# Ledger of designs, part 12: peptides against a protein of PDB entry 6O8C

Target 1, 262 residues: chain A of PDB entry 6O8C
Amino acid sequence: VGLRYEKISLPKIHPRYDLDGDASMAKAVTGVVCYACRTASTLLLYQELMRKGVRWLVELVKDDYNETVHKKTEVVITLDFCIRNIEKTVKVYEKLMKVNLEAAELGEISDIHTKLLRLSSSQGTIESSLQDISSRLSPGGLLADTWAHQEGTHPRDRNVEKLQVLLNCITEIYYQFKKDKAERRLAYNEEQIHKFDKQKLYYHATKAMSHFSEECVRKYEAFKDKSEEWMRKMLHLRKQLLSLTNQCFDIEEEVSKYQDYT

## One batch from the design tools (peptide; aimed at target 1 Y17 K195 F196)

Design b1_p11_5 (made by RFdiffusion4)
Pose (drawn by RFdiffusion4):
Parts: C-alpha cells; sequence; structure tokens
Structure b1_p11_5 (pose): chain A 256 residues (1-92, 99-262), chain P 11 residues (1-11)
C-alpha cells in the first residue's frame, strides 16, 4: 500500500501586483511546501523502517533455518543409530527364523526415510544459498533503491521552505501597510518571483526525487516480498518434513 | 531581469 498522502499542487500565482492577493498567495504556497516537506520526511521514514525490517526478517528466517537443521541432524543421529540396531551385523548362512519377516517392513521404511532425508539436505542447502549474503534474496535493492538519510532530501526542501516562509512573513507585513514605498514595491515584486521560483523548485524536487525514488523502492519491495514468502513456505515444508521423520522414528524407537 | 536591474540600481 505505502503511505496514503494527498497530492497537493502549488496554486496559480497571479501576476498582478496586489498586496492582499500576494499575501494570501504566499500563505497558500508555504502551506503546500510544508505538506510536501512533511510528507517527504515520512516517506523517508517508511523506507528507513522497511530497510530495518527486511534486515531483521532475513535474520529471523536464518534462525528458523538453523532451528530446522539443528533437528535434521538431531534426528539423523537417531535414524543412523536405530538402523544400526535392526540393520547391523547383529540382526541378519541359511536361515528361516532369523528375523526376515514383519520387522523387515520397518527396516524398509527406515531405509526410505534415510534416503528421502538425502534430498532434504539438497533442498535445505539451496535455501541457505539464497539466505546467504550474496544470494538471490540478499537485500541489495534495499540499499540501492529509494532515498537515504545521506541524501539530505528533507533538509534540502527545508532550506527552500525557509526562503518561502521568510517571504510570506514579509508579505504579511506589506499587506498591513496597504501601500508600499517605491523601492519597497519593487523589492516586493522581486520577492514574489523568488517565492515562485523556490516553490516550484521545492515541489519538483519532492516529485522527481522523493516520490519517484520512493515508489521505485516500493515496487522493489513488493517483488522481494514474493520471493521471501516463497522461500519461507519451502523452509516450512522442510521443517514439517523433519517433525514427520521424528514422529515416524519415535514410533519404531520403542521395540521389543 | 528588469526587476533585478531595478533592485541593483536601488542597491
Amino acid sequence: VGLRYEKISLPKIHPRYDLDGDASMAKAVTGVVCYACRTASTLLLYQELMRKGVRWLVELVKDDYNETVHKKTEVVITLDFCIRNIEKTVKVVNLEAAELGEISDIHTKLLRLSSSQGTIESSLQDISSRLSPGGLLADTWAHQEGTHPRDRNVEKLQVLLNCITEIYYQFKKDKAERRLAYNEEQIHKFDKQKLYYHATKAMSHFSEECVRKYEAFKDKSEEWMRKMLHLRKQLLSLTNQCFDIEEEVSKYQDYT
Amino acid sequence: EELEEKVEEIE
């Protein structure tokens, strides 16, 4: 979804010299830049937080991986150990009552369990190579896409907002005077141009730098999330597959 | 430009 904010544009700046109009215009412009500035700051927060979260979520899945491999090895030392019971040089030269019967069916399941465990390790390694630092789930898009604190985009907007704010404040004063001396009238007319210049620069900067890069980060995250949930579903299927093996071995562990 | 010239002259 991303941040739901309203897209607010600069009002039309009429060219006439009008002290009342210019004051009302400057106030409206300052407001739009504040909204743009404040919104630009929250976009940066959502990115910075998203990045702190993706980093953390990746490490958590590494814990879910380590937890699973810790049981896969924990169970193998039971399979290979309980196979050493019913399938060693102790169990099974002509013989008819030497145990080749209904226990041989369990030895068969335990062979298929030890072998099926083989491809568990093959798939388990494949997900480790995606969770690895250089793998295809590395959060490299996270540090490339979008804006950063080092970009100083908010403070850059803020510098322009200050120029615009100072002018508005002066335009209030001018409106109060109802008439401007000669030189002051000319300076006011120039500041009106400066105000428009600063505002359009701040607005276009917000559009082409903050929002554009933010949306690029937003789409990269949606794409990375699909990969993430896809891997988490696979790792989970490997975890359940182990508890299954633990369950089907903990039955045959108790013999007579 | 004309307003800047005027501001310079004023200065």

Design b1_p11_5_s1 (made by RFdiffusion4, then SolubleMPNN; from b1_p11_5 with E1D E5K)
Fold by OpenDDE base, seed 1:
Structure b1_p11_5_s1 (fold): chain B 262 residues (1-262), chain A 11 residues (1-11)
Amino acid sequence: as target 1 above (262 residues)
Amino acid sequence: DELEKKVEEIE
């Protein structure tokens, strides 16, 4: 879930010279660009925190993988040991059958042997699944975290600083317009300066909003979408690992039932 | 092991 922010727009700028209206407009523009600057900073912080979270999750899933591999290895050893013991027991009972002893028990042991061999065959599918998971987690794999370093906005982009510079220019004009308003009437030269400053304010504001939209918001949204997709895949992978672990436990439990026959 | 001993006794 990403950060919620309000869609902001610049107020309408009237072309007519009006000291009261221009001061009010400049105040509103200052507020909007100030909000954009703060929002850009917040969006950047969120992405940086998410990148840390992504790295943490990758390590967690790798730990889960290693634990599953360890459990699988343990089960393989136990299963192989049990199979060897049952095979020895089968040979013993086959010898006993030659003297017409223990015929019923041989059938049961043979069935157990068949079941154990089936369990052993399932280990191949578990191994294949683990290899697939390993490949997906490996560098260049489908679940690599390289996107987290590429997508979105970064501190090196200096978006907040760029917006702050524009905000400073706008704020200076706003304070001048407050002074102009207080004078009620300007001389011809001061009136011309006011009109030029109004054009500059519009230019800076438009540049700030374009930068905010194209370089901050758009990239953040791309990062958010990518992170959500990746997170879903990682959660699914964790579920797969859990399933494989449970399969190993099930095999171990089944094998334990037959250890008394060895 | 006990079964193997029994087989050895019968043989």
Scores: peptide ipSAE 0.017, ipTM 0.543, DockQ to the pose 0.002
OpenDDE base, seeds 2, 3, 4, 5: peptide ipSAE 0.022, 0.017, 0.017, 0.016; ipTM 0.655, 0.530, 0.527, 0.529; seed 2 fails the geometry check

Design b1_p11_5_s2 (made by RFdiffusion4, then SolubleMPNN; from b1_p11_5, 4 letters changed)
Fold by OpenDDE base, seed 5:
Structure b1_p11_5_s2 (fold): chain B 262 residues (1-262), chain A 11 residues (1-11)
Amino acid sequence: as target 1 above (262 residues)
Amino acid sequence: DELEKIVKEIE
């Protein structure tokens, strides 16, 4: 998962004064830095989209959590009601037994009561699991999305703009070198300017490539790795929530079997 | 509720 990009490198720059060679070199450098600019822009866009996706997923999981909590609460209410009714019934039958009436039915009702109490005890485990999930989703929790704001590159870094400025400088030199090439021979002063511009081009190109590698690519890779790890954890958490929801449904179904005895 | 009534009558 992630954007694929080609590794780029600057062409070799020859120290020799050669109008044809320098124009060709400048063209190649322009191409490489242009690719870096485009790639940086694409990488930034990807990260911004991923940040939006992360925020969306957080909200989705929070909704899932709330639904699970709601279902759990519903089941607890239903279960408690059923337990209270069964307990009343047990008391009545116990009194009847004292006068030798309907003793056989008391055993069945008592068994149901015991089963319901066991179901009630399982609610504590579900509650603890939900609390754990809540803590993980809370601010500062293990699944907090703060990393998405810290890792990677951001529009505020203005990396693309910085690269574009350097590209503009390089492009201007390239255009000049095209003109120089067309002249075939330069006067002494013009030759010296050409040599200085060649040095400037090298400087700008090196700066651009360093910035691209260190501030764009490296940070992107870190963001990508972090996002993949976080995403895996979030998906696992969703599965846990689903499991808890299913447990609530199972309990509800079991309780429904005993409602006829109330 | 009906069972409770019966129990009260027996007592």
Scores: peptide ipSAE 0.014, ipTM 0.405, DockQ to the pose 0.002
OpenDDE base, seeds 1, 2, 3, 4: peptide ipSAE 0.008, 0.010, 0.014, 0.008; ipTM 0.394, 0.422, 0.403, 0.405

Design b1_p11_5_s3 (made by RFdiffusion4, then SolubleMPNN; from b1_p11_5, 4 letters changed)
Fold by OpenDDE base, seed 2:
Structure b1_p11_5_s3 (fold): chain B 262 residues (1-262), chain A 11 residues (1-11)
Amino acid sequence: as target 1 above (262 residues)
Amino acid sequence: DELEKIVEEIK
């Protein structure tokens, strides 16, 4: 998971004055920094899309949670109603037993009552699990999405723009070096300017690559790692919610078997 | 009749 990008490095810059070599080097540097700009843009886009995805997933899981809570509540109401009805029935049969009427059904009804009470007790566990999930999804919880706003790179950082400025400077020098190459020989003053520009090129290129590595790539990798971890936890939470939902359905189905006694 | 009486007493 994540964007694949090639590790880029600056070509070796030779200190020797060579118009042909310097033009070629400048071209290569331009290409590398251009790639860095494009890559930085792509990495930024990926992170922005992931942030949208994170927000979407949070809302989806919250909806799942609410549905599960609703279902749980419905089952609790149904179960409690069934328990109350069975308890009334038990009382009736107990009175009937005192007058020497049918005793055989009392045992069965009592067993049903016991089973229903066990089901009711299991609802407490479900409730506790739901509360745990709620706490994890709450602001400040373990599954909060605050990291998505903190980690990585953001458009406001203007990293791509900063790299583009450096690229523009590098490109300008490259075009000048192309012209210098075409001249085949430079006057002394022009040669000194060329040498100075070569140093500027190196400075800009180094600055660009450092910025790219430290502010774009490193932060992206941190964001990626955190997003993967968070995503795994969210998926696990969804599985837990599904399990709880299924438990509610199972309880509801079991309760339905005893409705004939109510 | 006895069952009905018992039911009424439990209500």
Scores: peptide ipSAE 0.015, ipTM 0.474, DockQ to the pose 0.002
OpenDDE base, seeds 1, 3, 4, 5: peptide ipSAE 0.005, 0.015, 0.006, 0.014; ipTM 0.433, 0.459, 0.457, 0.434

Design b1_p11_5_s4 (made by RFdiffusion4, then SolubleMPNN; from b1_p11_5 with E1D K6I)
Fold by OpenDDE base, seed 2:
Order: sequence, then C-alpha cells, then structure tokens
Structure b1_p11_5_s4 (fold): chain B 262 residues (1-262), chain A 11 residues (1-11)
Amino acid sequence: as target 1 above (262 residues)
Amino acid sequence: DELEEIVEEIE
C-alpha cells in the first residue's frame, strides 16, 4: 500500500547551441520538474494523512484496551464472588458429611470449586497479557507512534516550496527560450546569454531532481515502510485484544453454569 | 530575499 509515482529523469541536454532544440529541451525539463513538484506535494499530503490515521488508530486501540480491561475486571469480580459462595457451600456440606449426608453433592461442588480455581488462574494469564499490551502501547513502547513525527517529510521542511522556486527559475528560462526560438537568430551577446541560461537551467534542474530524490522520495519511502510495519503490528495487537476479550466472555459463560450452586 | 534563502538551503 502506498502512492504510486513514476521514476522521472531529466532529458539529455545537448551542449550544441540550437534554438529549436533548446526550447524543446527546456519545455521537457519544465515538465519533469513540474511533475516532481506535484509528486512531492502528493507524497507530503499522503504522509500527513497517514499521521492523522496513526493517531486515530492509537486512540482506537487504547479504547479497545480499556474495554478489555473493564470486561476482565467484571469477570474477575463475578468469578471471585462465585468462588466465595462455593467455598461457603463446601463448608456447609463438610459439616453435613459428619453425619453422613450429601456425600455425592459434596463431590460435585468440590469439582466445581476446582474448576473455578482453574478459571481464576487463567485470569492471571490474561492480566499478564494485558500488561504486556499496555507496555507496548505506552510512551516509549514498541508500538509508540513517535516514528510518525520523525520519519518522512513534513510541511516545515518546505520541500515543495523549494522545488517550486527552482521550477520558477526553470520556467522563466523556458519562456525566454521560446522567445529566442521565435527570433530564429540571436545577436552574439544574446547568444551568449542563451548559452549561460542553458547552463543555469541545467543547474536548477539537477538541483531540483536531487532534492526531489533525496529529500522527498527517499524519506517518503522510509516513512511508508515504517508505517506499514507499525500498522501490521497494531492490527495484530487488536486481534490479541479481541482474543482476550473472547476469553473473558468464555470464562463468564462458564461461571454462569455454576451460578445455580451459589 | 526569502527565495534566495530557500535556494541556499537546498545547496
């Protein structure tokens, strides 16, 4: 998942003085750098949207966590209550056993007590898992979203603006080359200016493409890769939370079977 | 002036 963009390269710039060729070349360069500007803007927008999405997902997962913790707590309370009631019942039946009464029932309730204690022990595992998840979601944890603020490109970098400045310079030269082409022949001084402008065009273009590649594309790719990895981990964590929630419901259901004895 | 600063920052 990510934005698709085409790898762009500058056209070959011929050293030969040719008014028609130079105008055509300048047009092509303008197009390429214009594409770079637009692409950089799009990549930036994508990253900003992803950052918002990351924040949203963090909050969502935190809510899921809190709900799971709440459910776990509810089940623990219910389970403990049931255990206490069964223990009271066991004591009563133990007294009755002294007069040889209710032997079969005592065995049954003792088995129930044992089962409930096993369920209680499983709650410890759930608690440990929740603590692990909490640690991962905490600041500085493995699923912290600090990377989203560090990786990639940001509006403050002003990459689009920087590219736009270079594009403006290139475009200006292109328009001049169109005029030069229309003249068909330039005076010596004008020819020299044209040649110098061609060098400037090359300079601006190469600078733009280098900046685009190194500061926009590379950083975007790093951000994208990190976001995908993080997203996968977050989705997995949500599945873990769901599993824990389901375990709580399963325990609650099991406890409900024994409520008739309480 | 601001444009020049931006260009210099790219260098």
Scores: peptide ipSAE 0.017, ipTM 0.644, DockQ to the pose 0.039
OpenDDE base, seeds 1, 3, 4, 5: peptide ipSAE 0.000, 0.000, 0.017, 0.000; ipTM 0.371, 0.386, 0.661, 0.384

Design b1_p11_6 (made by RFdiffusion4)
Pose (drawn by RFdiffusion4):
Structure b1_p11_6 (pose): chain A 256 residues (1-92, 99-262), chain P 11 residues (1-11)
Amino acid sequence: VGLRYEKISLPKIHPRYDLDGDASMAKAVTGVVCYACRTASTLLLYQELMRKGVRWLVELVKDDYNETVHKKTEVVITLDFCIRNIEKTVKVVNLEAAELGEISDIHTKLLRLSSSQGTIESSLQDISSRLSPGGLLADTWAHQEGTHPRDRNVEKLQVLLNCITEIYYQFKKDKAERRLAYNEEQIHKFDKQKLYYHATKAMSHFSEECVRKYEAFKDKSEEWMRKMLHLRKQLLSLTNQCFDIEEEVSKYQDYT
Amino acid sequence: SLEEAFKEIFS
């Protein structure tokens, strides 16, 4: 979804010299830039937080991986150990009662369990190579896409907002005077141009730098999330597959 | 642009 904010544009700046109109115009412009500035700050937060979260979530899946491989090895030293019971030089030269019967069916399951465990390791390694630092789930898009604190985009907007704010404040004073002396009238007219210039610059910066890069980051995250849930589903299927093996071995462990 | 505006306003 991303941040739901309203897109607010600069009002039309009429060219006449009007102290009342210019004051009301400057106030409206300052407001729009504040909203743009404040919104630009939250966009950066959502990115910075998203980045802290993706980093953390990746490490958690690594814990779910290490937890699974810790049991896969824990169970193999039971399969290879309980196979050493019913399938060693102890169990099974002509013979008819030497145990080749109904227990041989269990030895068959245990052979298929030990072999099927083989491809578990093959798939388990494949996900480790995606969780690895250079793998195809590395959060490299996270440090490339979107804006950063080092970009200083908020404080760049803030510098422009200060210019605009100082002018508005002066325009209030001018409105209060109802008439401006000669030089002051001219300076006011120039500050009106400066105000428009600063505002359009701040607005276009918010659009082409903050929002454009934010949306690019937003789409990269949606794409990376699909990959993530797809890997988590697979790792989970490998975890359950182990508990199954543990379950089907913990039955045959108790013999007579 | 600001230079042209300055000249128009102050010349």

Design b1_p11_6_s1 (made by RFdiffusion4, then SolubleMPNN; from b1_p11_6, 3 letters changed)
Fold by OpenDDE base, seed 1:
Structure b1_p11_6_s1 (fold): chain B 262 residues (1-262), chain A 11 residues (1-11)
Amino acid sequence: as target 1 above (262 residues)
Amino acid sequence: SLEEIEKEIFG
């Protein structure tokens, strides 16, 4: 997902002195650079909104993480309690076995104890996974959002303002060329000024388009690509958290089956 | 303003 924009290019600037042609050319150039200004502004706005979204998503995922940790803790407490109770029961039955009583029941309880211990071991794996996720979300981690502050264009770059300045210069020349066109013929001195202004227009336009392409579009594309990559990773991480949560629920359900024996 | 320029060029 990203903003769609049209690739723009400057019209060909003919070197020949032609008041009608020069006015038309200047109008077209003004239009192109105007579009560049608007596009640059839109691209900047999009990136700023995305940065807010990134921060929001980070907080959301952190909340998910905390919820998962909470659930894991709950299950650990329940599981440990169940294990302790089963161990007490095992001890009681072992004493009874000394008098040759209830041998079959002891075997069943021992099997339950073994199963519970296996479940307890799985908690260690869950804990390790949670720690990994935490490290990835931490500052300096693989899923840190530092890229969002580095990549792309920023208001502090003043790109839109820089383009606007160039647009203003171009627009002034356009307005003059419009007046020149209305005069139909210019005196020698005015003609020379017109020719020089045409060169200035070319200079400003080229500078504007270069700035737009290199400092706005290129950096935006880099930001977009990085954002998409990061977002995919974050979504995957959320799925991992959900999986861990479900594992906790599964363990809890399994433990509940044995609570009647304690 | 940019809006004024747009109006002049495209209007």
Scores: peptide ipSAE 0.236, ipTM 0.902, DockQ to the pose 0.033
OpenDDE base, seeds 2, 3, 4, 5: peptide ipSAE 0.233, 0.233, 0.233, 0.233; ipTM 0.902, 0.901, 0.901, 0.901

Design b1_p11_6_s2 (made by RFdiffusion4, then SolubleMPNN; from b1_p11_6, 5 letters changed)
Fold by OpenDDE base, seed 1:
Structure b1_p11_6_s2 (fold): chain B 262 residues (1-262), chain A 11 residues (1-11)
Amino acid sequence: as target 1 above (262 residues)
Amino acid sequence: ELEKIYKEIFG
């Protein structure tokens, strides 16, 4: 989801000297470039907000990862403890049988031992998954946020300010053209100045629109696309972490069933 | 109880 903006284009500038037409044209140009300035500012703001959001999400996911690792470690310790206790119990019962003491529970305990070992093996898979996630979150990994600093436009580029300067020049010419229109007829020298100003207007307007399109809009679109792609990947990662956490809880619950034998 | 038995056997 990105900002929607209207596609804008410069009005046609006619070469013919016409005080009424030139004033109207200049007004339209001023409006278009003004819109470009406002849009550029909005696009910049959006990107800055998104960068903040990206940084926030990275930290959130790192916290989730650390919590999952912690939980996994806790479960491993608990599981290993249970396994060791069950193994001791098995040895005790085996010795009792050698001295002709019946241990009807030996079979059950052995089965529990086997189940615990299976649970322990699953921890390896969880560990591998966590390592993969860690690698993806690491600097230079697939989920690194370096793109957020590289893509798009930044306040330091001063694109909005550059456009504003051009807008100011255009606006001044527009106001002069309004005055010229009010005079209805210009002297020869003033007419020549008007014609030169019209050329300047065209130059400034073209420069503004090129800058807006190439340095603001294009870069914004690239940033937006990268942001959306990265966001989808991060959300998927969070789901994976949640799944791993749940697996740890499931193992812990299963182990708790056998605590009476420890 | 199992711990006591364990200590008797392995202690």
Scores: peptide ipSAE 0.000, ipTM 0.344, DockQ to the pose 0.002
OpenDDE base, seeds 2, 3, 4, 5: peptide ipSAE 0.016, 0.016, 0.018, 0.000; ipTM 0.623, 0.589, 0.602, 0.328; seeds 2, 3, 4 fail the geometry check

Design b1_p11_6_s3 (made by RFdiffusion4, then SolubleMPNN; from b1_p11_6, 4 letters changed)
Fold by OpenDDE base, seed 3:
Structure b1_p11_6_s3 (fold): chain B 262 residues (1-262), chain A 11 residues (1-11)
Amino acid sequence: as target 1 above (262 residues)
Amino acid sequence: SLEKIYKEIFG
C-alpha cells in the first residue's frame, strides 16, 4: 500500500573540532540528504502517476454511467410501447363488455397492465439514482477529482530542486572536509573556516530534512490517504452503476414475457 | 489497503 521508504535521521553533529570525525559526519549527512532527494523524487513521481490514474478512472466511470443511461433509455422505450399496446387492448375489451359481450380475458390483461405500470414506476427510481450519480461525478460533486490537483506535492513546487541545492552545498562542504582530513592539521585560519563550514553544514542539513519531512513526506501521506478514500467511493459508485444496469436488464426480461400479449 | 482497492478495480 503506497510507496515504502525508510525513516531517515541526521547523525549527531559533535561540536568538537575533529578532522576525521567531521569528514565522517559530513559523509553521513551527505548520504542522508541524498536519500531524501531521491525519495522526494520518487514520491513525486508516484503522485503524478496516481493523478493520471485518477483521471483515467474518472473517464472509465463516466463511460459506465453513459452505458447505464443508454440501457435505461432503451428499456423505458420498450416498456412504454408495451404499456401503450396493453392499454389499447384493455380499452377494446371494455367496449366489448359495454355491449354485453363476454370478455374473460380482460382480467388477465388488466393484471398485466398493472404489473407493467409497477415496472414503469421503478424506472423513476433508477432515473433518480442516475441523476444522483451524475451529480456526484460532476465538477464540485462528492467524487470530483479536484483533490488530486490540490493535495500532495507537485512538480511546480520544486521540492526536489530545492533539496538538490541544499545537497550541493552539503556535498561541497563534505569534499572540503575530506581535503581537510588529508591535511592532517590545519592552520588557525583554516581551522576557523572549517568550524564555520561545519555550522553551515548543520544549517543546510537541518533545512533539508525539515523541508523533506514537512513539504514532501507529510503532503505525500495526505495525498495517499485522500486517494484511498476517493478510490473506495469510486468503487462503490461503479457497483451502484452495475446494480442499476442489472435492474434494467431485469425489467427488460420481465417486459419480454408480455410482448406476446401486445 | 490501496493494493486491495486497485485489485478490485483493475483486476
Scores: peptide ipSAE 0.019, ipTM 0.640, DockQ to the pose 0.008
OpenDDE base, seeds 1, 2, 4, 5: peptide ipSAE 0.000, 0.000, 0.014, 0.000; ipTM 0.315, 0.332, 0.596, 0.312; seed 1 fails the geometry check

Design b1_p11_6_s4 (made by RFdiffusion4, then SolubleMPNN; from b1_p11_6, 5 letters changed)
Fold by OpenDDE base, seed 3:
Structure b1_p11_6_s4 (fold): chain B 262 residues (1-262), chain A 11 residues (1-11)
Amino acid sequence: as target 1 above (262 residues)
Amino acid sequence: DLEEIYKKIFG
């Protein structure tokens, strides 16, 4: 689940002055930080794509909701119409019973009426369920996508750019160390500069890795976790909507059986 | 199928 990336760590930096070793170390550091930059960029891209996907899914589920509401409304209208017709029929038969007519048909119609009323009562449950779903999908609801905008890394954070700046500094030092190595021996002043640059390299590298781990990777992982949780909830909600829709169809089918009596 | 899509994205 999610993007796979390799865990990276800085090579050990030895305090000893060694032109060959320092050049090799600097090269390795450059490679690690370069990887961090690329990884950060990839993680950012992934999150941006996921945000788009989240928005898309929200709209899809909203459409499902609206469709369900529409179907529910249709069924309610049909059911109410059927109930009204049956009630009229019942009244007619009740009047006829006063004139000593057979009660057998009245009993059957009354039973149908009772069944229809039960179906009508179930609509209330469906309505409450739809309202619950609506509340969950509403802004500030449990399924709001606000987390997608808050969690993770964003282009505005400029994390990749910040890492790139540090990488540039490190790369510059690496190239200098490569030159120093080629000289095989440095004068005292140049040696001191080399030592200072090595400290700078360490500083930049540490800063880069800290930034990468804390501001890129950690936030990405949080985003990923939130997205997975949210996605599961959304899928469940969609199943609920489907269930409600099916219930409406079932009611409609049942009502259709009694239309011949109206 | 949203479930399939989910699996493709997160699988």
Scores: peptide ipSAE 0.019, ipTM 0.685, DockQ to the pose 0.009
OpenDDE base, seeds 1, 2, 4, 5: peptide ipSAE 0.000, 0.000, 0.019, 0.000; ipTM 0.276, 0.278, 0.681, 0.280; seeds 1, 4 fail the geometry check

Design b1_p11_7 (made by RFdiffusion4)
Pose (drawn by RFdiffusion4):
Structure b1_p11_7 (pose): chain A 256 residues (1-92, 99-262), chain P 11 residues (1-11)
Amino acid sequence: VGLRYEKISLPKIHPRYDLDGDASMAKAVTGVVCYACRTASTLLLYQELMRKGVRWLVELVKDDYNETVHKKTEVVITLDFCIRNIEKTVKVVNLEAAELGEISDIHTKLLRLSSSQGTIESSLQDISSRLSPGGLLADTWAHQEGTHPRDRNVEKLQVLLNCITEIYYQFKKDKAERRLAYNEEQIHKFDKQKLYYHATKAMSHFSEECVRKYEAFKDKSEEWMRKMLHLRKQLLSLTNQCFDIEEEVSKYQDYT
Amino acid sequence: EEELEKVEEEE
């Protein structure tokens, strides 16, 4: 979804010299830039938070991985150990009552369990190579896409907002005077141009740098999320597959 | 226009 904010544009700046109009215009412009500036700050927060989260989520899946491999090895030393019971040089030269019967069916399941465990390790390694630092789930898009604190985009907007704010405040004063001396009238007309210049620069900067990069980051995250949930589903299927093995071995562990 | 040019030059 991303941040739901309203897209607010600069009002039309009429060219006439009008102290009342210019004051009302400057106030409206300052407001729009504040909204743009404040919105630009939140966009940066959502990115910075998203990057802190993705980093953390990746490490958590690594814990879910380590937890699973810790039980896969924990169970193998039971399969290989209980196979050493019913399938060693102890169990099974002509013989008819030497245990080749209904227990041989369990030895068959345990052979298929030990072998099926083989491809568990093959798939388990494949997800480790995606969770690895250089793998295809590495959060490299996170540090490339979108804006950063080092970009100083908010304080760049803020510098322009200050120019615009100082002019608005002066335009209030001018409106109060109802008439401007000669030189002051000309300075006021120039500041009106400066105000428009600063505002359009701040607005276009907000559009082409903050929002544009933010949306690029937003789409890269949706794409990376799909990969993530896809891997988490697979890792989970490997975890359950182990508990199954633990369950089907903990039955045969108790013999007579 | 000319006066705005001057104001611009002074700055």

Design b1_p11_7_s1 (made by RFdiffusion4, then SolubleMPNN; from b1_p11_7, 5 letters changed)
Fold by OpenDDE base, seed 2:
Structure b1_p11_7_s1 (fold): chain B 262 residues (1-262), chain A 11 residues (1-11)
Amino acid sequence: as target 1 above (262 residues)
Amino acid sequence: DEKLKEVEEKE
């Protein structure tokens, strides 16, 4: 779930000279651009926190993988040992059968041997699955976190600082327009300056809103979408690892039933 | 504008 922000738009700037209207407009513009600055900062912070979370999750899943591999290795050793012991027992019983001992016991042991070999075959499937997971987690794999460093906005982009500069310019004009309003009437030269500053305010505001939309919001949304997709895949992979671990435990439990024959 | 350019140039 990403951060919710309101879609902001600049108020209409009327070309007519009106000291009261211009002061009110400038106040509204200042408010909108101020909101853009705050929002950009919040979006940046969110992305930085998410990048930390991504790195943390990668390490967690790698640990889960290593634990699963370790468990699989343990089970393989145990299973192989059990198979070797059963094979020795089968050979002994085959020799004894030549001396008229019970064929029924040999049948049971042979069935156990067959079951153990089937379990051993399943280990090959687990190994293949682990290799697939390893490949996905490896550098350049499908679950690589390189996107987190490439997508979105970064502190180095200085988007917040750029917006803040524009906000400062707009705020200065707003304060001047408050003074102009208080004068009720301006001399000709001051009126011309006011009109010129109104154009500057429009320029700065438009630049700020364009920068906010194109460099902050758009990139954030792209980062958010990629992060959600990646997180879903990582959580699914973690579930796969858990499933493989459980399969190893199930095999170990089944092998333990046959230890009395070894 | 100059301050904005300065911020852009420091990138």
Scores: peptide ipSAE 0.024, ipTM 0.640, DockQ to the pose 0.041
OpenDDE base, seeds 1, 3, 4, 5: peptide ipSAE 0.000, 0.024, 0.023, 0.023; ipTM 0.376, 0.638, 0.681, 0.631; seeds 1, 4 fail the geometry check

